# Ledger of designs, part 113: peptides against a protein of PDB entry 4DOW

Target 1, 157 residues: chain A of PDB entry 4DOW
Amino acid sequence: TFSWVGRPLPNRKQFQQMYREICMKINDGSEIHIKVGQFVLIQGEDNKKPYVAKLIELFQNGAEVPPKKCARVQWFVRFLEIPVSKRHLLGRSPPAQEIFWYDCSDWDNKINVETIIGPVQVVALAPEEVIPVDQKSEETLFVKLSWNKKDFAPLPP

## One batch from the design tools (peptide; made by RFdiffusion4, then SolubleMPNN)

Design b2_p25_3_s4 (from b2_p25_3, 12 letters changed)
Fold by OpenDDE base, seed 3:
Structure b2_p25_3_s4 (fold): chain B 157 residues (1-157), chain A 25 residues (1-25)
Amino acid sequence: as target 1 above (157 residues)
Amino acid sequence: SIDDYYAELKKRAEKAMEEVAKKRE
């Protein structure tokens, strides 16, 4: 179950009420609060790893009947989601924790909040920085580069 | 590991969705 936290933010978008935070209630009765700007895991296909996304906006879409709780996201892509024929362009074998900023507009960046699995920590690194491998960082994802379906590039500012 | 973390989250989410479906909510 998902519910809005707080009052709608001021905006002039017709049929959209924007929020800063949403509450995710899980089966044990506990609650997880997720805010705009945080990173989340999004439900993928069966037997596939979840997608990774950064929350840009949280909004209720009043144009739908009934209204839907939605989010706009910045997508990230896992190395294994990149076509096999293009993976060599990275020039290295990335660790499992590395993800890439998806720099394309062909993916719909609107999602239903019901597809959110939970929060995840994502840290941006410079290309020369080494991804740490320890107990504290093993559940953290790291991003150094972007992927635009053609090549890898420096991370957007 | 990161994969273990993902697996736990997915399992929890699926269980929650199943419970909601059973209640027809």
Scores: peptide ipSAE 0.185, ipTM 0.690, DockQ to the pose 0.055
Fold by OpenDDE base, seed 5:
Structure b2_p25_3_s4 (fold): chain B 157 residues (1-157), chain A 25 residues (1-25)
Amino acid sequence: as target 1 above (157 residues)
Amino acid sequence: SIDDYYAELKKRAEKAMEEVAKKRE
């Protein structure tokens, strides 16, 4: 289950209550708190790997019936999600831990929080920095570049 | 591995969703 943590944030949107933090209760009864600004894994399609996203807003959408707990996100894309015909543009074979900032507006950036699988650590690196492959970084994702469906580029400022 | 981590999280999430479905909430 998902529940809001803290009081609603002031906002001007009539049908939305914004929050800073949400609590995710998992199967063993433990709870995980997720805040705006953190990164999460989002449920993918059947037999597909989870999507990666950064939470930019948490809100309850009162315009829906019944009201839904939602989030706005910045999407990231995995290398294998990029069309095969364009993967060569990277000029290298990335490790499985590398993701790319999705620099397009064609994807709906609103999600239901119930699609959140869990939190994930994402670290931004400069292009010249080496992605660690040791045990300590095994569960960490790394981002160096953006992808705009046409080419790879440095991360947006 | 990172894939193992994802698999673990997915299993937890699926079980949680099943519990929610049972409660109809």
Scores: peptide ipSAE 0.192, ipTM 0.706, DockQ to the pose 0.055
Fold by OpenDDE base, seed 1:
Structure b2_p25_3_s4 (fold): chain B 157 residues (1-157), chain A 25 residues (1-25)
Amino acid sequence: as target 1 above (157 residues)
Amino acid sequence: SIDDYYAELKKRAEKAMEEVAKKRE
């Protein structure tokens, strides 16, 4: 179950109410609060790992009947989501914890909040920085580069 | 490990999605 936290934010969009925070109530009854700017895992296809995204906006879409709780996201991609024929462009074998900023607009960046699995920690690193492999970072994802379907590049500023 | 974490989250998500689906019926 998802519910808005706090009052709607002022915005100029006629049919949208924007929020800073949403509350997820999970099966055990506990609650997780997720805010704009945080990273989340999004439900993937069957037998696929969850997608990784950064929350840009949280909003209720009043144009739909009934209104839907939605989010706008910045997508990230896993190395294995990149076409096999282009993976060599990275020039290295990335660790499983590395993800890439998806620098394309071909993916719909609007999601239903119901597809959110939960929060995840994502840390941006400089290209020369080493991805930690210690136990403390085992649940952390790291991003160094962007992927624009053509090549890898430094992260957008 | 991160894979274990994902597995746990995936299971949770599946249950949540099932619940949502039931509500839509």
Scores: peptide ipSAE 0.190, ipTM 0.708, DockQ to the pose 0.060
Fold by OpenDDE base, seed 2:
Structure b2_p25_3_s4 (fold): chain B 157 residues (1-157), chain A 25 residues (1-25)
Amino acid sequence: as target 1 above (157 residues)
Amino acid sequence: SIDDYYAELKKRAEKAMEEVAKKRE
């Protein structure tokens, strides 16, 4: 289950209440707090790995009946999600921990918070920086480049 | 590993959804 943390943020969007933080209750009774700006894993299709996203907004959509808890996200893409015909454009074989900033608007960036699996750590690196392989980085994802369906590019500023 | 982490999170999420479904019955 999901519940809002704190008071709604001031905004003028009709039928929307924005929040900074949401609480995710796990089956064992523990709670995980997720804030705007953090990275999360989103439920994928049946046998697919979870999607990676950065939370941009948390809001309740009052235009729907009943109101829904939603989020706007910045999507990331895994290398294996990129079409086979385009993978060569990277010019290297990325490690499994590397993801790419999705720089396109063709994907819906609105999600239901119920699709959030949990938080994940994402670290931005310069192109020349090496992805570390150690105990601390084992569960960390790294992003160096963006993908715009045509080519790879440096990360947006 | 990261795959293990994903698997764990997925399992946790699935269980949570099952519990919600049970409460709605």
Scores: peptide ipSAE 0.185, ipTM 0.700, DockQ to the pose 0.054

Design b2_p25_4_s3 (from b2_p25_4, 13 letters changed)
Fold by OpenDDE base, seed 4:
Structure b2_p25_4_s3 (fold): chain B 157 residues (1-157), chain A 25 residues (1-25)
Amino acid sequence: as target 1 above (157 residues)
Amino acid sequence: RKKVFEEMRKEIPKELVDELLERRK
């Protein structure tokens, strides 16, 4: 169960109410609060592992019938989601914790909040920074580069 | 294909994913 937290943010979009935070009720009755700017795991297809995304907007889409709780996201891509023929362009074998900023517009960046599995920690690193591989950071994902379906590049600002 | 998926699961901590999925159910 998802519910909005706080008052709607001012916006100019008709039929939309924007929010900063959403509450996710979980099975034990406790709540997980997720805010714009945080990172989440998004449920994929049955045989695919969750996707990683940064929440850009949280909004109720009143243009839909019935209204839907939605989010706009910035997608990240895992290394093994990148075509085999292009993986060599990275020039290294990335650690399992590395993800890449998806720098393309071909993916729909609107999701239903019901697809959110939960929050995840993503840390942006400079190219020279080492991705820690320890138990303390095992739940953290790291991003150094973007992927635009053609090549890897430094992270966008 | 199965091998690929099995390898992909390593890119996100399995325990984290499992925990989060369990919480949703």
Scores: peptide ipSAE 0.115, ipTM 0.646, DockQ to the pose 0.048
Fold by OpenDDE base, seed 5:
Structure b2_p25_4_s3 (fold): chain B 157 residues (1-157), chain A 25 residues (1-25)
Amino acid sequence: as target 1 above (157 residues)
Amino acid sequence: RKKVFEEMRKEIPKELVDELLERRK
């Protein structure tokens, strides 16, 4: 169950009410609050293999009947999602924890919040920084580069 | 909507995913 937290943000978009935070109710009765700017796992066709995204906007879509709780996201991709023929462009074998900023607009970046599995920690690293692979960081994802379907590139400062 | 990839091409810490999925149920 998802519910909005706080009052709608001021905006002039017709049929849309924007929010800064949403509450996800868990089976044990506890609540997880997710805010714009945080990272989440998004359910795909395979529930066990979710996508990673950064929340850009949270909004109620009043144009739909019934109204839907939605989000706009920045997608990330994992190394194995990159075509085999282009993986060599990275020049290294990344750890499973590494993800890449998807620098393309060919994917729909609007989702239903009900597809959110939960929050996840994503840490941006400089190219020279080592990605930790110890047990205490195994639930953390790391991003160093972007992927634009052509090549890898450093993230903007 | 979003482009779909092969299952074998999706990697993420399984333990994390399982924990979150169990919480949602």
Scores: peptide ipSAE 0.119, ipTM 0.652, DockQ to the pose 0.046
Fold by OpenDDE base, seed 3:
Structure b2_p25_4_s3 (fold): chain B 157 residues (1-157), chain A 25 residues (1-25)
Amino acid sequence: as target 1 above (157 residues)
Amino acid sequence: RKKVFEEMRKEIPKELVDELLERRK
């Protein structure tokens, strides 16, 4: 279950109440707090592996009946989501931890917070920086490039 | 949303995903 944390942020958007933080209650009764600006795993469609996204906005959509707890996100794309025919454009075999900033607007960037699986750590790196492979960074994802459905482009920190 | 292609490579540690899924469900 999800619940808002704190007071609504001032905004002028009709039918929307914006928040900075949301609370995710998990099965053991503990709580995970997720804030705007953090990265999350989103449940995949049709039993697909989770998507990766950065939370841009957290808001309750009062225009819906009933009101829905929603988020606007910046999508990331995993290498395996990129068409096979275009993967060669990367020019290298990326490590499993690498993801790419999705530089397109064709995907709906509004999600229901109920699709959030949990938080995940994402670190932006310069192209020359090496992605750590040690045990400490095993659960961390790294982004160096953007993907715009046509090619990869540098994404400096 | 683009389809995730199945390959030998796994991009997110299975242990992490499983842990998060278990906590949510």
Scores: peptide ipSAE 0.111, ipTM 0.646, DockQ to the pose 0.045; fails the geometry check
Fold by OpenDDE base, seed 2:
Structure b2_p25_4_s3 (fold): chain B 157 residues (1-157), chain A 25 residues (1-25)
Amino acid sequence: as target 1 above (157 residues)
Amino acid sequence: RKKVFEEMRKEIPKELVDELLERRK
């Protein structure tokens, strides 16, 4: 189950109450707190790995009945999600831990918080930096570039 | 190419995903 942490942030949106933190209660009774700006895994289709997203906003949508706990996210894409015909544009074989900032507006960036599987660590690197391959970094994802359906581009500083 | 793509499918460790899914249920 999910519950808001803290009090709503000031905003002028008629049907939205915004928050900076949400609590995810898991099966053993413990709690995981997730904040705006953190990265999460989002439940995908049955035949796909979970999606990766950065939380931009946490809000309760009062326009729905009953009100829904929602989030706006910045999507990331896996290399295998990029069309085969365009993968060569990367110019290299990426390591398994690399993901890409999705720089398009054609995807719905609103999700229900119930689709959040859990937090994940994502680290931004400069293009010249090497992605670690040690045991400690196995659970960490890395992003160097954006993908806009046309080409790859360096992330802004 | 096949080997690279197979490893790319492990971009998110299965053990981590399974653990998180188990906790959420």
Scores: peptide ipSAE 0.097, ipTM 0.625, DockQ to the pose 0.045

Design b2_p25_4_s4 (from b2_p25_4, 13 letters changed)
Fold by OpenDDE base, seed 2:
Structure b2_p25_4_s4 (fold): chain B 157 residues (1-157), chain A 25 residues (1-25)
Amino acid sequence: as target 1 above (157 residues)
Amino acid sequence: RKEVFEEMRKEIPEELVKELLERRK
């Protein structure tokens, strides 16, 4: 169950009410609050691990009946989602915890909040920084580069 | 394909995903 937290943000869009935060109620009755700017796992295809995304916008879509709780996201991609023929462009074998900022507009970046599985920790690193390998970092994903379907590039500033 | 799936499972901890799914549903 998802519910909005706080008042709607000032907005001129006719059919949208924007919010800063959403509440996710889980089985034991406790609540997880997720804010714009945080990272989440999104339910993917049955044969794939969940997708990783950064929440850019939270909004209720009043154009639908009934209104839908939605989000706009920035997608990240796993190394194994990159075509085999282009993986060599990275020039290294990335650790399993590395993901890449997807720098293309060909993917739908609007989701229903019901597809959110939960929050996840994503840490941005400089290209020269080493991804830590310890027990504390096992639940953390790391991003150094973007992928635009043609090549890898440094992260946007 | 089996090897690919095993590597994919390491990218996001299986235990974390399982826990989150169980708590949501």
Scores: peptide ipSAE 0.130, ipTM 0.678, DockQ to the pose 0.049
Fold by OpenDDE base, seed 4:
Structure b2_p25_4_s4 (fold): chain B 157 residues (1-157), chain A 25 residues (1-25)
Amino acid sequence: as target 1 above (157 residues)
Amino acid sequence: RKEVFEEMRKEIPEELVKELLERRK
């Protein structure tokens, strides 16, 4: 169960009410609050692993009947989502915790908030910074580079 | 969206994913 937190943000988009925060009610009755700018895991198809995304907008889509709670996201990709023929372009074997900023617009970046599994921590690092892979940081994902379907590049600003 | 393969399970902590999924109402 998802519900909006706070008042709608001022915007000029017809049929859309934008919010900064959404509340996710979980099984034990507790609540998880997720805000714009945070990172989330989004359920993939069937039993596949979840996707990683950054929330850039939270909005009630009043243009749909019935209205839907939606989000606009910035996608991230895992290394194994990158075509085999292009993986060598990274020039290194990334740790499992590394993800990449997806720098393309060919993927739909609108989601239903009900596909959100939960929040996840993503930390942006400079190229020279080391990705910690110890037990203490195993729940954190790290991003250094973007992927634009052609090559890896430094993170966008 | 690109397909997610079984081997990709290593790139996100399985315990984290499992925990989050189990919490979903």
Scores: peptide ipSAE 0.135, ipTM 0.703, DockQ to the pose 0.049
Fold by OpenDDE base, seed 3:
Structure b2_p25_4_s4 (fold): chain B 157 residues (1-157), chain A 25 residues (1-25)
Amino acid sequence: as target 1 above (157 residues)
Amino acid sequence: RKEVFEEMRKEIPEELVKELLERRK
């Protein structure tokens, strides 16, 4: 279950109340707090592995009946999501921890917060920086490039 | 959303994913 944390942020958007933070209750009764700007894993379709996204907005959509707790996200794409025929464009074999900034608008960037599995750490790196492979960074994802369905490009600032 | 193509290389440990899914209420 999900609940808002704190007071709504001032905004003039119709049918929308924005928040900075949301609380995710897990099965043992404990709570995970997730804030705008953090990265999350989103449940994949048909039991597929999770998507990765950065939360850019948390909002309650009052236009829906009943109102829905939603998020607007910046999508990332995992290497395994990139078509096999285009993976060679990377020119290298990426480590398992590498993801890519999705630079397209063909995916709906509005999600139901109920699809959030949990937070994940994502670190932006320069191309020359080496992705750590030690145990400490095992659960950390890294991004160096964007993917626009045509080619890879330098990561947006 | 694009299809996820399975390979020998897994980007997120399956055990972690399993744990997270099991924790979700």
Scores: peptide ipSAE 0.121, ipTM 0.682, DockQ to the pose 0.047; fails the geometry check
Fold by OpenDDE base, seed 1:
Structure b2_p25_4_s4 (fold): chain B 157 residues (1-157), chain A 25 residues (1-25)
Amino acid sequence: as target 1 above (157 residues)
Amino acid sequence: RKEVFEEMRKEIPEELVKELLERRK
């Protein structure tokens, strides 16, 4: 169950009300608040692993009937989602915790908030920084590079 | 978006995903 937190943000979009924060109520009665700028796990296809995304906007889409709670996201991609023929471009075998900033616009970046599984920790690292692979960081994802379907590149600001 | 997972890998711990799914209403 999702509900908006706070008042709508001022905007010029005719049929959209934007918010800074959304509340996710879970089965034990507690609440998880998720804000714009945080990272979330998104429901994947069938038995596939969840997607990783950064929340860019939270909005109620009044253009739909009934209105839907939506989000715009910046997608990340897992190494295993990259075609086998292009994986060698990384020049190394990444740890399981590494994800890549998806630097393409061919994917729809609008989601229904109901597909959000929950928040996740994503840490941006410089190229020279070592990705920690230990029990304490097993729930944390790390990003160092972007992927634009052609090559890997330094992480955008 | 279409996921293409060519092999099963614990990039996110399965137990964590399971926990997150179970707590959702």
Scores: peptide ipSAE 0.131, ipTM 0.692, DockQ to the pose 0.047

Design b2_p25_5_s1 (from b2_p25_5, 17 letters changed)
Fold by OpenDDE base, seed 4:
Structure b2_p25_5_s1 (fold): chain B 157 residues (1-157), chain A 25 residues (1-25)
Amino acid sequence: as target 1 above (157 residues)
Amino acid sequence: KKKEEEEKNVKELLEKIKEAEKKAA
């Protein structure tokens, strides 16, 4: 169950109410609050591995009947989501915790909040910084580079 | 083999994350 937290924000978009935060109720009855700017795991189709995304916007789409709770996201990709033929372009074997900023517009960046599995911690690092792959960081994903379907590059500004 | 191991690692990571979030909530 998902519910909006707080009052809608002023916006200029028709049929959309924008929010800063959404509440996700878990099976045990506890609640997790997720805010714009945070990262989440998104469930794909059945048997699909979760996707990683940064929440850019939370909004209720009033143009749909019934209105739907939606989010606009920035996608991230795991190394294994990159075509095998291009993985060598990274020049290294990344740790499992490394993800990449998806720098393409071919993916729909609007999602239903119902697809949110939960929050995830993502930390941006400079290319020269070492990804701390240890017990302390086992629950954290790290991003150093972008992927634009052609090559890896430094993160966008 | 390397790919399978990497997939396993990612899976384990994601599962740990999910578990941690559930416990923290």
Scores: peptide ipSAE 0.098, ipTM 0.617, DockQ to the pose 0.026
Fold by OpenDDE base, seed 5:
Structure b2_p25_5_s1 (fold): chain B 157 residues (1-157), chain A 25 residues (1-25)
Amino acid sequence: as target 1 above (157 residues)
Amino acid sequence: KKKEEEEKNVKELLEKIKEAEKKAA
């Protein structure tokens, strides 16, 4: 169950009410608050692994019937989601915790909030910084580079 | 095999999060 937290933010979009925060109620009855700017795991199709995304907008879509609680996201990809033929372009074997900023517009970046599995910790690192490979870092994902289907590059400014 | 093991660990983490964070009816 998802519910909006706080008052709608002022915006000029006719059929949208924008919010800063949403509340996710989980099975044990506890509640998790997720805010714009945080990272989340998004449910994949069928048995596919969850996707990683950063929330950039939360909004009620009044153009749909019934109205839908939605989000706009910035997608991230895991190394194994990159085509095998292009993985060599990285020039190294990344740790499993490394993800990449998806710098393409071909993916729909609007989601229903019901597809949100939960929050996940993502930390941006400079290229020279070493990704920690310890137990404390196992629950944290790290991003250094972007992927635009052609090559890897530094993160967008 | 080492890399595969690491990926498995991440997968298990994601599944753990999925299970723990299941949405209430």
Scores: peptide ipSAE 0.105, ipTM 0.642, DockQ to the pose 0.028
Fold by OpenDDE base, seed 2:
Structure b2_p25_5_s1 (fold): chain B 157 residues (1-157), chain A 25 residues (1-25)
Amino acid sequence: as target 1 above (157 residues)
Amino acid sequence: KKKEEEEKNVKELLEKIKEAEKKAA
């Protein structure tokens, strides 16, 4: 179950109410609050692995009946989601914790909040930085580069 | 407590991802 937290943000978008925060109630009855700017795991289709995304906007779409709770996201991809024929372009074998900023517009960046599994920690690193081994390393994903379906590039600012 | 539950869920998911990637490698 998902519910909005706080008052709608001022906006002029027709049939849309924007929010800063949403509350997710999980099976054990506890609640997790997720805010714009945080990273989340999104449920894939069927048995597909979860996707990684950054929340850009949280909004209720009043154009639909009934109104739907939605989010705009920035997608990230794992190495295995990149076509086999293009993986060599990275020039290295990435660790499992590395993800890539998806710099393409072919994917729909609108999701239903019901597909959110939960929050995840993502840390941006410089290309020369090594993935740290600390308390949070096992629970953290790291991003150094972007992928635009043609090549890898430095992270967008 | 809420944070602990969150961390547990994330950890389990990340472990599954890592395991899947190891198998695919």
Scores: peptide ipSAE 0.125, ipTM 0.691, DockQ to the pose 0.043
Fold by OpenDDE base, seed 1:
Structure b2_p25_5_s1 (fold): chain B 157 residues (1-157), chain A 25 residues (1-25)
Amino acid sequence: as target 1 above (157 residues)
Amino acid sequence: KKKEEEEKNVKELLEKIKEAEKKAA
């Protein structure tokens, strides 16, 4: 289950109450707090591996009946999610930990919070920085570049 | 259970990462 943490943020958007933080209660009864700005794993379709996203807004959509707990996200893409025909544009074989900033607006960036599996650690690196391949980064994802469906590019400023 | 499937997917992803790191070491 999901519940809001703290008071709604002041905003000018109709039918939306914005929040900084949400609480996720897991099956074992433990609670995980997730904040705007953190990265999360989003459930995939069928048996697909989870998507990676950064939370940019947490809000309750009052236009729906009943109101829905939602999030606006910045999507990230795994290398395997990039079309096979365009993967060569990277010019290298990325490590499994690497993901890419999705620099397109064609994907719906509004999600239901119930699709959130949990938090994940994502670290941004400069293109020249080496992605760690040691045991220290076993559960960390790294982003160096963006993907705009046409080519890879440096991360947005 | 849907939740179990989701957890499985996460686990598989992380396992792939770990395997790749081991191969690179």
Scores: peptide ipSAE 0.119, ipTM 0.668, DockQ to the pose 0.038

